Peptides against a protein of PDB entry 7QUU. Designs and how they scored, part 3

Target 1, 43 residues: chain A of PDB entry 7QUU
Amino acid sequence: DAVEPSVEKEYKKIISFRDTVFEGKHQQFLVPNNVRLKFLRDR

## One batch from the design tools (peptide; aimed at target 1 F29 V35)

Design b1_p9_7 (made by RFdiffusion4)
Pose (drawn by RFdiffusion4):
Parts: sequence; C-alpha cells; structure tokens
Structure b1_p9_7 (pose): chain A 43 residues (1-43), chain P 9 residues (1-9)
Amino acid sequence: as target 1 above (43 residues)
Amino acid sequence: SEPVVLDVD
C-alpha cells in the first residue's frame, strides 16, 4: 500500500484539515504548543 | 459544539 489510488483523495481531505489545525483555529480542536510540534515534526 | 483542546506527549 505504498502509494495507493487513495493518496490524492486522502491528501485533499487531510491536508485541509491539518492546515486549519496548523493555524490552530480548528472549530473542533484548539491546538497548543506540544500539539503544534507533533504535527510539524512528524509529518 | 464546544472546541476541544488537544494535548499530546
């Protein structure tokens, strides 16, 4: 499953979700310091 | 709904 047909579909839904959390203004999730680093360092 | 503050290790 190294690169499926799913990849771009996964990317568009995840990238937009993540990018909102990268601003930290996510309606469902307010993200502090440790969460910021977790998102950026891992991915 | 109310936003949830996330925390991680």

Design b1_p9_7_s1 (made by RFdiffusion4, then SolubleMPNN; from b1_p9_7 with E2K D7S)
Fold by OpenDDE base, seed 2:
Structure b1_p9_7_s1 (fold): chain B 43 residues (1-43), chain A 9 residues (1-9)
Amino acid sequence: as target 1 above (43 residues)
Amino acid sequence: SKPVVLSVD
């Protein structure tokens, strides 16, 4: 699926936050409802 | 819109 550049930028930030959560730097973070969680796994 | 909360146990 095509992803707009602005949305792609937000995905990258979310992935970065995901990694920090997995590393124990954070316990949780908020993700906009328009983000598909599959992108967090595939990137 | 409601954001999704991602958390790790």
Scores: peptide ipSAE 0.034, ipTM 0.469, DockQ to the pose 0.159
OpenDDE base, seeds 1, 3, 4, 5: peptide ipSAE 0.021, 0.022, 0.021, 0.020; ipTM 0.321, 0.313, 0.316, 0.327

Design b1_p9_7_s2 (made by RFdiffusion4, then SolubleMPNN; from b1_p9_7, 4 letters changed)
Fold by OpenDDE base, seed 2:
Structure b1_p9_7_s2 (fold): chain B 43 residues (1-43), chain A 9 residues (1-9)
Amino acid sequence: as target 1 above (43 residues)
Amino acid sequence: SKPIVLEVE
């Protein structure tokens, strides 16, 4: 099944955001409205 | 650093 072009575009933004945050590159990304960012609480 | 989770709705 071909992934919808809109879904693929938003997925690429999520990956770029992840990589920037974890690598400390200090880039700002537009988070899609259907994506929530949560910090895990330490258990 | 606290881990970040991405939730997609």
Scores: peptide ipSAE 0.030, ipTM 0.382, DockQ to the pose 0.169
OpenDDE base, seeds 1, 3, 4, 5: peptide ipSAE 0.029, 0.028, 0.030, 0.029; ipTM 0.380, 0.343, 0.352, 0.360

Design b1_p9_7_s3 (made by RFdiffusion4, then SolubleMPNN; from b1_p9_7, 5 letters changed)
Fold by OpenDDE base, seed 2:
Structure b1_p9_7_s3 (fold): chain B 43 residues (1-43), chain A 9 residues (1-9)
Amino acid sequence: as target 1 above (43 residues)
Amino acid sequence: GKPIVLEVK
Protein backbone atom coordinates (compact mmCIF):
# COMPACT_ATOMS: atom_id res chain seq x y z
CA ASP B 1 0.00 0.00 0.00
CA ALA B 2 1.23 3.51 -0.82
CA VAL B 3 2.06 5.68 2.21
CA GLU B 4 -0.18 8.74 2.41
CA PRO B 5 1.72 11.99 1.57
CA SER B 6 0.78 13.51 4.95
CA VAL B 7 2.21 10.50 6.83
CA GLU B 8 5.42 10.62 4.79
CA LYS B 9 5.86 14.33 5.57
CA GLU B 10 5.48 13.75 9.32
CA TYR B 11 7.83 10.76 9.15
CA LYS B 12 10.55 12.95 7.59
CA LYS B 13 10.18 15.44 10.46
CA ILE B 14 10.54 12.64 13.02
CA ILE B 15 13.72 11.38 11.32
CA SER B 16 15.16 14.92 11.25
CA PHE B 17 14.38 15.29 14.95
CA ARG B 18 15.96 11.91 15.74
CA ASP B 19 19.14 12.78 13.87
CA THR B 20 19.43 16.17 15.59
CA VAL B 21 18.90 14.79 19.11
CA PHE B 22 21.01 11.63 18.84
CA GLU B 23 23.83 12.96 16.65
CA GLY B 24 24.19 16.19 18.66
CA LYS B 25 23.33 18.48 15.74
CA HIS B 26 22.42 22.09 16.53
CA GLN B 27 18.78 22.44 15.50
CA GLN B 28 15.61 23.53 17.31
CA PHE B 29 12.22 21.91 16.77
CA LEU B 30 8.79 23.29 17.56
CA VAL B 31 6.53 20.54 18.86
CA PRO B 32 2.85 21.37 19.48
CA ASN B 33 1.75 21.07 23.12
CA ASN B 34 -0.72 18.29 22.22
CA VAL B 35 2.11 16.13 20.83
CA ARG B 36 4.67 14.13 22.78
CA LEU B 37 7.72 12.46 21.34
CA LYS B 38 8.56 9.17 23.02
CA PHE B 39 11.71 7.21 22.40
CA LEU B 40 11.28 3.47 22.72
CA ARG B 41 13.85 1.62 24.78
CA ASP B 42 16.00 -0.82 22.94
CA ARG B 43 15.48 -4.45 23.88
CA GLY A 1 18.63 4.46 15.60
CA LYS A 2 16.08 4.10 18.41
CA PRO A 3 12.40 3.89 17.38
CA ILE A 4 10.39 7.08 17.88
CA VAL A 5 6.66 7.22 18.59
CA LEU A 6 4.47 10.31 18.41
CA GLU A 7 1.77 10.37 21.07
CA VAL A 8 -1.11 12.82 20.75
CA LYS A 9 -2.41 14.04 24.13
Scores: peptide ipSAE 0.045, ipTM 0.330, DockQ to the pose 0.151
OpenDDE base, seeds 1, 3, 4, 5: peptide ipSAE 0.037, 0.043, 0.019, 0.036; ipTM 0.327, 0.326, 0.285, 0.328

Design b1_p9_7_s4 (made by RFdiffusion4, then SolubleMPNN; from b1_p9_7, 4 letters changed)
Fold by OpenDDE base, seed 1:
Structure b1_p9_7_s4 (fold): chain B 43 residues (1-43), chain A 9 residues (1-9)
Amino acid sequence: as target 1 above (43 residues)
Amino acid sequence: SKPIVLSVK
């Protein structure tokens, strides 16, 4: 199952935001509810 | 879908 290019771009953006939160650059970020929480916990 | 807020504690 090839991830749709639009979805992949969105996921990459979410990873980037996650990393900025973990680095302490931001306190929080918004993600779509349909995004797998496993993806956000995996570091 | 409603967005989820992720925050670091």
Scores: peptide ipSAE 0.072, ipTM 0.542, DockQ to the pose 0.158
OpenDDE base, seeds 2, 3, 4, 5: peptide ipSAE 0.037, 0.064, 0.040, 0.055; ipTM 0.466, 0.527, 0.464, 0.500

Design b1_p9_8 (made by RFdiffusion4)
Pose (drawn by RFdiffusion4):
Structure b1_p9_8 (pose): chain A 43 residues (1-43), chain P 9 residues (1-9)
Amino acid sequence: as target 1 above (43 residues)
Amino acid sequence: PHVTVLHHH
């Protein structure tokens, strides 16, 4: 499963979701310091 | 890490 057909579909949905949380204005999720670093460092 | 989760009703 190293690069599936799923990849771009996964990216568009995940990237937009993650980018909103990267601003931290996500309606469902308000992200503080530790969460900021977790997102950025891991991925 | 802890995330503040918000709910809408």

Design b1_p9_8_s1 (made by RFdiffusion4, then SolubleMPNN; from b1_p9_8, 4 letters changed)
Fold by OpenDDE base, seed 1:
Structure b1_p9_8_s1 (fold): chain B 43 residues (1-43), chain A 9 residues (1-9)
Amino acid sequence: as target 1 above (43 residues)
Amino acid sequence: PEVTVLEEV
């Protein structure tokens, strides 16, 4: 079992959440109520 | 290329 560093696991969750939001896919992500993520699109 | 920046708020 490669223990992926906690940072890489968190990064993969953030990317999967981003891709889910942008693709309109229904994935349930447990975001802590004290953490807000803002996605900036560079146009 | 679409660049997505993540900011914690």
Scores: peptide ipSAE 0.024, ipTM 0.369, DockQ to the pose 0.036
OpenDDE base, seeds 2, 3, 4, 5: peptide ipSAE 0.024, 0.024, 0.022, 0.024; ipTM 0.366, 0.370, 0.325, 0.367

Design b1_p9_8_s2 (made by RFdiffusion4, then SolubleMPNN; from b1_p9_8, 6 letters changed)
Fold by OpenDDE base, seed 1:
Structure b1_p9_8_s2 (fold): chain B 43 residues (1-43), chain A 9 residues (1-9)
Amino acid sequence: as target 1 above (43 residues)
Amino acid sequence: PKVIVIEEE
């Protein structure tokens, strides 16, 4: 399932959708179902 | 900046 490019344009935020993580510069990462995501704010 | 860390359970 390709997540539509419409979701790519607005997010200055990391967003996780199901098995995919979007970083605020159009990078999609596939996340295995058994993997916990931690969001570190770089201070 | 935001860093994503992926940890395996």
Scores: peptide ipSAE 0.024, ipTM 0.337, DockQ to the pose 0.066
OpenDDE base, seeds 2, 3, 4, 5: peptide ipSAE 0.023, 0.024, 0.023, 0.021; ipTM 0.332, 0.317, 0.325, 0.327

Design b1_p9_8_s3 (made by RFdiffusion4, then SolubleMPNN; from b1_p9_8, 6 letters changed)
Fold by OpenDDE base, seed 5:
Structure b1_p9_8_s3 (fold): chain B 43 residues (1-43), chain A 9 residues (1-9)
Amino acid sequence: as target 1 above (43 residues)
Amino acid sequence: PEVKVIKKV
């Protein structure tokens, strides 16, 4: 199944945001709790 | 991907 290049770009943004917020791999970015809660609601 | 983090002071 060829994933459209638009959908793949959006998926890569979601994964990068997840890794930033949940995995602590980017401790340099204090993600506000409201942004974290928005992401959890939009998923 | 540029994640714009708004630092709330």
Scores: peptide ipSAE 0.020, ipTM 0.304, DockQ to the pose 0.107
OpenDDE base, seeds 1, 2, 3, 4: peptide ipSAE 0.019, 0.016, 0.020, 0.016; ipTM 0.300, 0.288, 0.295, 0.293

Design b1_p9_8_s4 (made by RFdiffusion4, then SolubleMPNN; from b1_p9_8, 6 letters changed)
Fold by OpenDDE base, seed 5:
Structure b1_p9_8_s4 (fold): chain B 43 residues (1-43), chain A 9 residues (1-9)
Amino acid sequence: as target 1 above (43 residues)
Amino acid sequence: PEVIVIEEE
């Protein structure tokens, strides 16, 4: 069982979340109740 | 570009 480093798992979740929310791919992500999502819009 | 930051408390 390759324990993917926590950073790569988090990065994969962020990318999948981006692709889901912004590309309209309806995947339900379980966001932990203690996780704050910040959308940084660079202008 | 839109950047998503997830902060775990």
Scores: peptide ipSAE 0.027, ipTM 0.355, DockQ to the pose 0.045
OpenDDE base, seeds 1, 2, 3, 4: peptide ipSAE 0.026, 0.023, 0.021, 0.021; ipTM 0.353, 0.356, 0.350, 0.347

## One batch from the design tools (peptide; aimed at target 1 D1 E4 E10 R43)

Design b1_p10_1 (made by RFdiffusion4)
Pose (drawn by RFdiffusion4):
Structure b1_p10_1 (pose): chain A 43 residues (1-43), chain P 10 residues (1-10)
Amino acid sequence: as target 1 above (43 residues)
Amino acid sequence: ERALERLEKL
């Protein structure tokens, strides 16, 4: 499953969701310091 | 499940 047909579909939904949380203004999720680093360093 | 496995492989 290294690169499936799913990839771009996954990216559009995951990227947008993640990018909102990268601003930390996510309606469902308010993200502090540790979460910021977790997102950026891992991915 | 497959979607999560793919994400873990990234």

Design b1_p10_1_s1 (made by RFdiffusion4, then SolubleMPNN; from b1_p10_1, 5 letters changed)
Fold by OpenDDE base, seed 5:
Structure b1_p10_1_s1 (fold): chain B 43 residues (1-43), chain A 10 residues (1-10)
Amino acid sequence: as target 1 above (43 residues)
Amino acid sequence: DRLLEALRKR
């Protein structure tokens, strides 16, 4: 299944959050404050 | 499940 490029960008944010919170990986992905993970509500 | 996929170790 081809993941839409918009959806992949939001996955990278969740991965970054996971890495920061659970793995201690301070990967500062500049997530724009306005990008709510809306795609997680619909699938 | 898109959340589970995003949480997969890459």
Scores: peptide ipSAE 0.041, ipTM 0.535, DockQ to the pose 0.061
OpenDDE base, seeds 1, 2, 3, 4: peptide ipSAE 0.034, 0.024, 0.034, 0.028; ipTM 0.508, 0.465, 0.497, 0.481

Design b1_p10_1_s2 (made by RFdiffusion4, then SolubleMPNN; from b1_p10_1, 6 letters changed)
Fold by OpenDDE base, seed 5:
Structure b1_p10_1_s2 (fold): chain B 43 residues (1-43), chain A 10 residues (1-10)
Amino acid sequence: as target 1 above (43 residues)
Amino acid sequence: ERLERLLKSL
């Protein structure tokens, strides 16, 4: 089953966020506004 | 950390 392009885009953002959090940069991760997950805004 | 475990599961 082909993953819907919208779902793939949100998945890539989750992976990028994960990688940044775990790169050992205990710098307050300024989540760039473009990397924010859409589903976290609608609740 | 709970957040760390959640992110590792993705």
Scores: peptide ipSAE 0.040, ipTM 0.555, DockQ to the pose 0.038
OpenDDE base, seeds 1, 2, 3, 4: peptide ipSAE 0.038, 0.035, 0.036, 0.040; ipTM 0.544, 0.529, 0.539, 0.548

Design b1_p10_1_s3 (made by RFdiffusion4, then SolubleMPNN; from b1_p10_1, 6 letters changed)
Fold by OpenDDE base, seed 4:
Structure b1_p10_1_s3 (fold): chain B 43 residues (1-43), chain A 10 residues (1-10)
Amino acid sequence: as target 1 above (43 residues)
Amino acid sequence: ERLERLLRSL
């Protein structure tokens, strides 16, 4: 099953955010107020 | 941390 390119892009952002939080690098991720993680709605 | 536990569940 090919993961939709949009879902893969959202997943890569979550992993990058996770890794930044775990590394203690408080980079201000400006999460735009409109970033709906669409793949979290179907569970 | 509470956030770390949430991020580990993804």
Scores: peptide ipSAE 0.095, ipTM 0.656, DockQ to the pose 0.037
OpenDDE base, seeds 1, 2, 3, 5: peptide ipSAE 0.089, 0.078, 0.087, 0.086; ipTM 0.638, 0.639, 0.626, 0.629

Design b1_p10_1_s4 (made by RFdiffusion4, then SolubleMPNN; from b1_p10_1, 4 letters changed)
Fold by OpenDDE base, seed 3:
Structure b1_p10_1_s4 (fold): chain B 43 residues (1-43), chain A 10 residues (1-10)
Amino acid sequence: as target 1 above (43 residues)
Amino acid sequence: DRLLELLKKL
């Protein structure tokens, strides 16, 4: 199944965000303005 | 907290 290039790009952003959060370096959710996951609005 | 639970599943 070919993952759409859009979905792969979003997945790579989620993994990068995971790694950044789990590395313990962010006591503040400074989501870089470039990593604003539009689907994380309001939950 | 729910975001951290979502990230733990990835």
Scores: peptide ipSAE 0.031, ipTM 0.482, DockQ to the pose 0.042
OpenDDE base, seeds 1, 2, 4, 5: peptide ipSAE 0.030, 0.026, 0.030, 0.031; ipTM 0.486, 0.456, 0.472, 0.500

Design b1_p10_2 (made by RFdiffusion4)
Pose (drawn by RFdiffusion4):
Structure b1_p10_2 (pose): chain A 43 residues (1-43), chain P 10 residues (1-10)
Amino acid sequence: as target 1 above (43 residues)
Amino acid sequence: STVERIEKLL
């Protein structure tokens, strides 16, 4: 499953979700310091 | 496998 047909569909949904959290203005999730670093360092 | 892949992408 290294690169499936799913990849771009997964990216569009995930990227947008993640990019909103990267701003930290996510309606469902307010993200502090530790979460900021977790997102950025891992991925 | 799909869930693990999505978790890695997050």

Design b1_p10_2_s2 (made by RFdiffusion4, then SolubleMPNN; from b1_p10_2, 3 letters changed)
Fold by OpenDDE base, seed 5:
Structure b1_p10_2_s2 (fold): chain B 43 residues (1-43), chain A 10 residues (1-10)
Amino acid sequence: as target 1 above (43 residues)
Amino acid sequence: SREERIKKLL
């Protein structure tokens, strides 16, 4: 089943977040507001 | 670890 392009875009954000958080760079990265996952806003 | 569990969930 082809993953919907919207879901793939959110998945790529999750992976980028995972990598940034866990790459041992404890840089307080300001998650840009445009990188925030949409599904966390709607509940 | 907790970190590894989070890495598997994301």
Scores: peptide ipSAE 0.030, ipTM 0.483, DockQ to the pose 0.099
OpenDDE base, seeds 1, 2, 3, 4: peptide ipSAE 0.025, 0.023, 0.025, 0.023; ipTM 0.446, 0.434, 0.454, 0.438

Design b1_p10_2_s3 (made by RFdiffusion4, then SolubleMPNN; from b1_p10_2, 5 letters changed)
Fold by OpenDDE base, seed 3:
Structure b1_p10_2_s3 (fold): chain B 43 residues (1-43), chain A 10 residues (1-10)
Amino acid sequence: as target 1 above (43 residues)
Amino acid sequence: SREKRRLKLL
């Protein structure tokens, strides 16, 4: 199954967010994590 | 879905 290019862009942003949190970098993320994680769970 | 499998690996 081909992942839609929009979904792949969102997934890459969630990985970047995860990696930044795991590295202990307290950056203010421009991306509401909970909304995107909900979208990926519902598919 | 493939998306659900990817989410479990985050």
Scores: peptide ipSAE 0.030, ipTM 0.448, DockQ to the pose 0.146
OpenDDE base, seeds 1, 2, 4, 5: peptide ipSAE 0.025, 0.026, 0.022, 0.021; ipTM 0.438, 0.491, 0.451, 0.421

Design b1_p10_2_s4 (made by RFdiffusion4, then SolubleMPNN; from b1_p10_2, 5 letters changed)
Fold by OpenDDE base, seed 2:
Structure b1_p10_2_s4 (fold): chain B 43 residues (1-43), chain A 10 residues (1-10)
Amino acid sequence: as target 1 above (43 residues)
Amino acid sequence: KREERRLKLL
């Protein structure tokens, strides 16, 4: 089963995008508690 | 067989 080199290249881009979005979501959940506490004091 | 293992990981 030779996967066309085009399809393998697209699949690698989708994985890299998923991993970047997942890491980016984890970093957004790791909003330092200090930034959350600033928005609660200004209301 | 290799393609089906890759599609299950997306």
Scores: peptide ipSAE 0.027, ipTM 0.462, DockQ to the pose 0.133
OpenDDE base, seeds 1, 3, 4, 5: peptide ipSAE 0.028, 0.026, 0.023, 0.026; ipTM 0.439, 0.402, 0.408, 0.423; seed 1 fails the geometry check

Design b1_p10_3 (made by RFdiffusion4)
Pose (drawn by RFdiffusion4):
Structure b1_p10_3 (pose): chain A 43 residues (1-43), chain P 10 residues (1-10)
Amino acid sequence: as target 1 above (43 residues)
Amino acid sequence: SMKEFFESEK
């Protein structure tokens, strides 16, 4: 499953979700310091 | 795997 048909569909949904959390203004999730680094370093 | 990677992001 290294690169499926799912990839772009997964990206558009994830990316937008992650990018909002990268601003930290996510309605459902307010993200502090440790979460910031977790998101950026891992992915 | 890519599936496991996308699941971890969700």

Design b1_p10_3_s1 (made by RFdiffusion4, then SolubleMPNN; from b1_p10_3, 7 letters changed)
Fold by OpenDDE base, seed 5:
Structure b1_p10_3_s1 (fold): chain B 43 residues (1-43), chain A 10 residues (1-10)
Amino acid sequence: as target 1 above (43 residues)
Amino acid sequence: SRREEFLKLL
């Protein structure tokens, strides 16, 4: 299944978030409300 | 599911 461009943008945010967390740069990043994964609401 | 694909990225 082709990943929808909207979902791909969300995945890029998740990967960037993951990399920031795992790189030990535990700067308290405020997860902006606009980074909340909208596709997790699509069942 | 999109949720399962997401969980694989964490």
Scores: peptide ipSAE 0.080, ipTM 0.593, DockQ to the pose 0.082
OpenDDE base, seeds 1, 2, 3, 4: peptide ipSAE 0.070, 0.074, 0.069, 0.065; ipTM 0.567, 0.568, 0.562, 0.555

Design b1_p10_3_s2 (made by RFdiffusion4, then SolubleMPNN; from b1_p10_3, 8 letters changed)
Fold by OpenDDE base, seed 2:
Structure b1_p10_3_s2 (fold): chain B 43 residues (1-43), chain A 10 residues (1-10)
Amino acid sequence: as target 1 above (43 residues)
Amino acid sequence: STRQKFLDLL
């Protein structure tokens, strides 16, 4: 299944977030509680 | 599901 370009863009953001959290590059991403992966609720 | 494919990437 071709991943929609919009969905792929969101995956790249989350992989980048993961990598940043694990690399100890603690920029305090105030991930607004509202950036809770809306797509995990809607699908 | 697309959600599961996403969770598998994390």
Scores: peptide ipSAE 0.041, ipTM 0.508, DockQ to the pose 0.086
OpenDDE base, seeds 1, 3, 4, 5: peptide ipSAE 0.026, 0.028, 0.039, 0.034; ipTM 0.469, 0.480, 0.496, 0.502

Design b1_p10_3_s3 (made by RFdiffusion4, then SolubleMPNN; from b1_p10_3, 7 letters changed)
Fold by OpenDDE base, seed 5:
Structure b1_p10_3_s3 (fold): chain B 43 residues (1-43), chain A 10 residues (1-10)
Amino acid sequence: as target 1 above (43 residues)
Amino acid sequence: TRKEYFKKLL
């Protein structure tokens, strides 16, 4: 199934977050409300 | 589900 471009952009944010955590970069990211992942609300 | 896919990526 083709992943919608909006959903793919959210997955890329997840992967980037994972990689940052594994690199030991404990940066407190102030996540702006407009950048909040919406995919966690979808099935 | 998108949630299960996410759990496999973490």
Scores: peptide ipSAE 0.081, ipTM 0.583, DockQ to the pose 0.077
OpenDDE base, seeds 1, 2, 3, 4: peptide ipSAE 0.066, 0.066, 0.072, 0.074; ipTM 0.564, 0.563, 0.553, 0.565; seed 3 fails the geometry check

Design b1_p10_3_s4 (made by RFdiffusion4, then SolubleMPNN; from b1_p10_3, 7 letters changed)
Fold by OpenDDE base, seed 1:
Structure b1_p10_3_s4 (fold): chain B 43 residues (1-43), chain A 10 residues (1-10)
Amino acid sequence: as target 1 above (43 residues)
Amino acid sequence: STREKFLELL
């Protein structure tokens, strides 16, 4: 399935959030709940 | 930890 460009952009934010949290950097990544839940379901 | 498992799923 072609991931919509909007969903891919939010996916990149989720990965950046993961990497930042592992680095102990407290950046507030606003990932919309709907995008986060889609990401968790499509894996 | 549960936190690490959650971060691995992201």
Scores: peptide ipSAE 0.027, ipTM 0.473, DockQ to the pose 0.100
OpenDDE base, seeds 2, 3, 4, 5: peptide ipSAE 0.026, 0.025, 0.024, 0.027; ipTM 0.463, 0.460, 0.440, 0.475

Design b1_p10_4 (made by RFdiffusion4)
Pose (drawn by RFdiffusion4):
Structure b1_p10_4 (pose): chain A 43 residues (1-43), chain P 10 residues (1-10)
Amino acid sequence: as target 1 above (43 residues)
Amino acid sequence: EVEKLLKRLE
């Protein structure tokens, strides 16, 4: 499952979700320091 | 499905 048909569909939904959390203004999730680094360093 | 999604994200 290295690169499936799912990839772009996964990207659009995730990317947008993640990018909102990258601003940290996510309605459901307010993200502090440790979470910021976790998101950026891992992915 | 979720496990495959997590592998693709890694």

Design b1_p10_4_s1 (made by RFdiffusion4, then SolubleMPNN; from b1_p10_4, 8 letters changed)
Fold by OpenDDE base, seed 4:
Structure b1_p10_4_s1 (fold): chain B 43 residues (1-43), chain A 10 residues (1-10)
Amino acid sequence: as target 1 above (43 residues)
Amino acid sequence: RLKRLQELLR
């Protein structure tokens, strides 16, 4: 089963967010605009 | 579907 390209893009952002926040690759306070999850805006 | 999501989150 292929994952829909839209869903795969949001999962890649979750991974990038994990790497940014938990692996210390960036300052913990600067969430890059590219790792913002779209589904968090629709509520 | 689920196996590919688990592979991405690994």
Scores: peptide ipSAE 0.051, ipTM 0.543, DockQ to the pose 0.066
OpenDDE base, seeds 1, 2, 3, 5: peptide ipSAE 0.036, 0.034, 0.030, 0.024; ipTM 0.507, 0.510, 0.486, 0.472

Design b1_p10_4_s2 (made by RFdiffusion4, then SolubleMPNN; from b1_p10_4, 5 letters changed)
Fold by OpenDDE base, seed 3:
Structure b1_p10_4_s2 (fold): chain B 43 residues (1-43), chain A 10 residues (1-10)
Amino acid sequence: as target 1 above (43 residues)
Amino acid sequence: DLERLLKLLR
């Protein structure tokens, strides 16, 4: 199934947030305000 | 797919 371009953009934000939080376990990183996730309505 | 998302967060 092709992932919709909107859903792929939200996945990229989640990966970026995860990586920032993971890096933040080793260094205090400020999570950028642009990494705000929208609630995915589709399962 | 929320399940795929949960797999990426794990």
Scores: peptide ipSAE 0.035, ipTM 0.515, DockQ to the pose 0.061
OpenDDE base, seeds 1, 2, 4, 5: peptide ipSAE 0.035, 0.028, 0.034, 0.034; ipTM 0.520, 0.478, 0.508, 0.515

Design b1_p10_4_s3 (made by RFdiffusion4, then SolubleMPNN; from b1_p10_4, 5 letters changed)
Fold by OpenDDE base, seed 4:
Structure b1_p10_4_s3 (fold): chain B 43 residues (1-43), chain A 10 residues (1-10)
Amino acid sequence: as target 1 above (43 residues)
Amino acid sequence: NLERLLKLLR
């Protein structure tokens, strides 16, 4: 199943956010505006 | 697909 390019971009943001949170740097990182997840409306 | 998203969060 081909994932739409828009959905793939949101998945990459989620992975990047996960990796940043799990790196144990509890530093209040300013979530860049480009990391703002849009609600993936479950289709 | 929500299941695929949940697999990426694990």
Scores: peptide ipSAE 0.031, ipTM 0.490, DockQ to the pose 0.060
OpenDDE base, seeds 1, 2, 3, 5: peptide ipSAE 0.027, 0.030, 0.033, 0.028; ipTM 0.469, 0.485, 0.505, 0.470; seeds 3, 5 fail the geometry check

Design b1_p10_5 (made by RFdiffusion4)
Pose (drawn by RFdiffusion4):
Structure b1_p10_5 (pose): chain A 43 residues (1-43), chain P 10 residues (1-10)
Amino acid sequence: as target 1 above (43 residues)
Amino acid sequence: ELEEEREEKK
């Protein structure tokens, strides 16, 4: 499953979601310091 | 990491 057909569909949904949280203004999720680093360092 | 997540989800 190294690169599926799913990849771009996953990306669009996941990138937009993550990018909002990268601003930390996510309606459902307010992200602090530790979460900021987790998101950026891992992916 | 995304590949691992896809395998975990399956």

Design b1_p10_5_s1 (made by RFdiffusion4, then SolubleMPNN; from b1_p10_5, 3 letters changed)
Fold by OpenDDE base, seed 2:
Structure b1_p10_5_s1 (fold): chain B 43 residues (1-43), chain A 10 residues (1-10)
Amino acid sequence: as target 1 above (43 residues)
Amino acid sequence: ILEEERKKKK
């Protein structure tokens, strides 16, 4: 099933926003590397 | 870290 180009573009924005918010939280909180790697594997 | 995990899924 070909994902519509509109849905793929929206999904890329949601991922970029989530990654920016996560990086901003990592500057404020010493998140252990094992917790960071778990959230990346569960995607 | 995000760029290294993208390299392991190829």
Scores: peptide ipSAE 0.028, ipTM 0.268, DockQ to the pose 0.048
OpenDDE base, seeds 1, 3, 4, 5: peptide ipSAE 0.025, 0.023, 0.019, 0.020; ipTM 0.323, 0.331, 0.333, 0.249

Design b1_p10_5_s2 (made by RFdiffusion4, then SolubleMPNN; from b1_p10_5, 5 letters changed)
Fold by OpenDDE base, seed 4:
Structure b1_p10_5_s2 (fold): chain B 43 residues (1-43), chain A 10 residues (1-10)
Amino acid sequence: as target 1 above (43 residues)
Amino acid sequence: VLEEERRKRR
């Protein structure tokens, strides 16, 4: 099951954004998996 | 906490 290289690049951006925005907040915002999939579907 | 998540990804 090869995840398309486009979807993998977008997933890496979402993770980098999460890490940058939440590194200052000791809250592990568990972005629900459904919210992560919504950002990939709205393109 | 960030170090444990970095350890689980390696």
Scores: peptide ipSAE 0.029, ipTM 0.366, DockQ to the pose 0.030
OpenDDE base, seeds 1, 2, 3, 5: peptide ipSAE 0.026, 0.023, 0.027, 0.021; ipTM 0.448, 0.406, 0.380, 0.381

Design b1_p10_5_s3 (made by RFdiffusion4, then SolubleMPNN; from b1_p10_5, 5 letters changed)
Fold by OpenDDE base, seed 2:
Structure b1_p10_5_s3 (fold): chain B 43 residues (1-43), chain A 10 residues (1-10)
Amino acid sequence: as target 1 above (43 residues)
Amino acid sequence: VLVEERRKKR
């Protein structure tokens, strides 16, 4: 199943954001103003 | 889990 190149770019951004937030490295990840990330905590 | 929500432009 070929993941669409648009979807792969969105996943790479989510992974980079995750790694930046969890590593405590304050790289200002520029989230586009049209994107809202929600953190779902697993219960 | 990380979920992306696109804001619908009104």
Scores: peptide ipSAE 0.042, ipTM 0.330, DockQ to the pose 0.104
OpenDDE base, seeds 1, 3, 4, 5: peptide ipSAE 0.039, 0.029, 0.040, 0.041; ipTM 0.320, 0.322, 0.330, 0.328

Design b1_p10_5_s4 (made by RFdiffusion4, then SolubleMPNN; from b1_p10_5, 5 letters changed)
Fold by OpenDDE base, seed 2:
Structure b1_p10_5_s4 (fold): chain B 43 residues (1-43), chain A 10 residues (1-10)
Amino acid sequence: as target 1 above (43 residues)
Amino acid sequence: KLVEERRKRK
């Protein structure tokens, strides 16, 4: 099963973008569970 | 198959 070299390059870019977005989201959304629970109790 | 290569990289 030869995947065309073009499709393999695009797939690698999609994975790299996914991993960067997840790492960036984990750094921004390590909202400690206690801060989420405070926002729900103050309503 | 492209689906099997995607499973080996997760």
Scores: peptide ipSAE 0.029, ipTM 0.322, DockQ to the pose 0.050
OpenDDE base, seeds 1, 3, 4, 5: peptide ipSAE 0.021, 0.018, 0.020, 0.015; ipTM 0.324, 0.292, 0.285, 0.314; seed 5 fails the geometry check

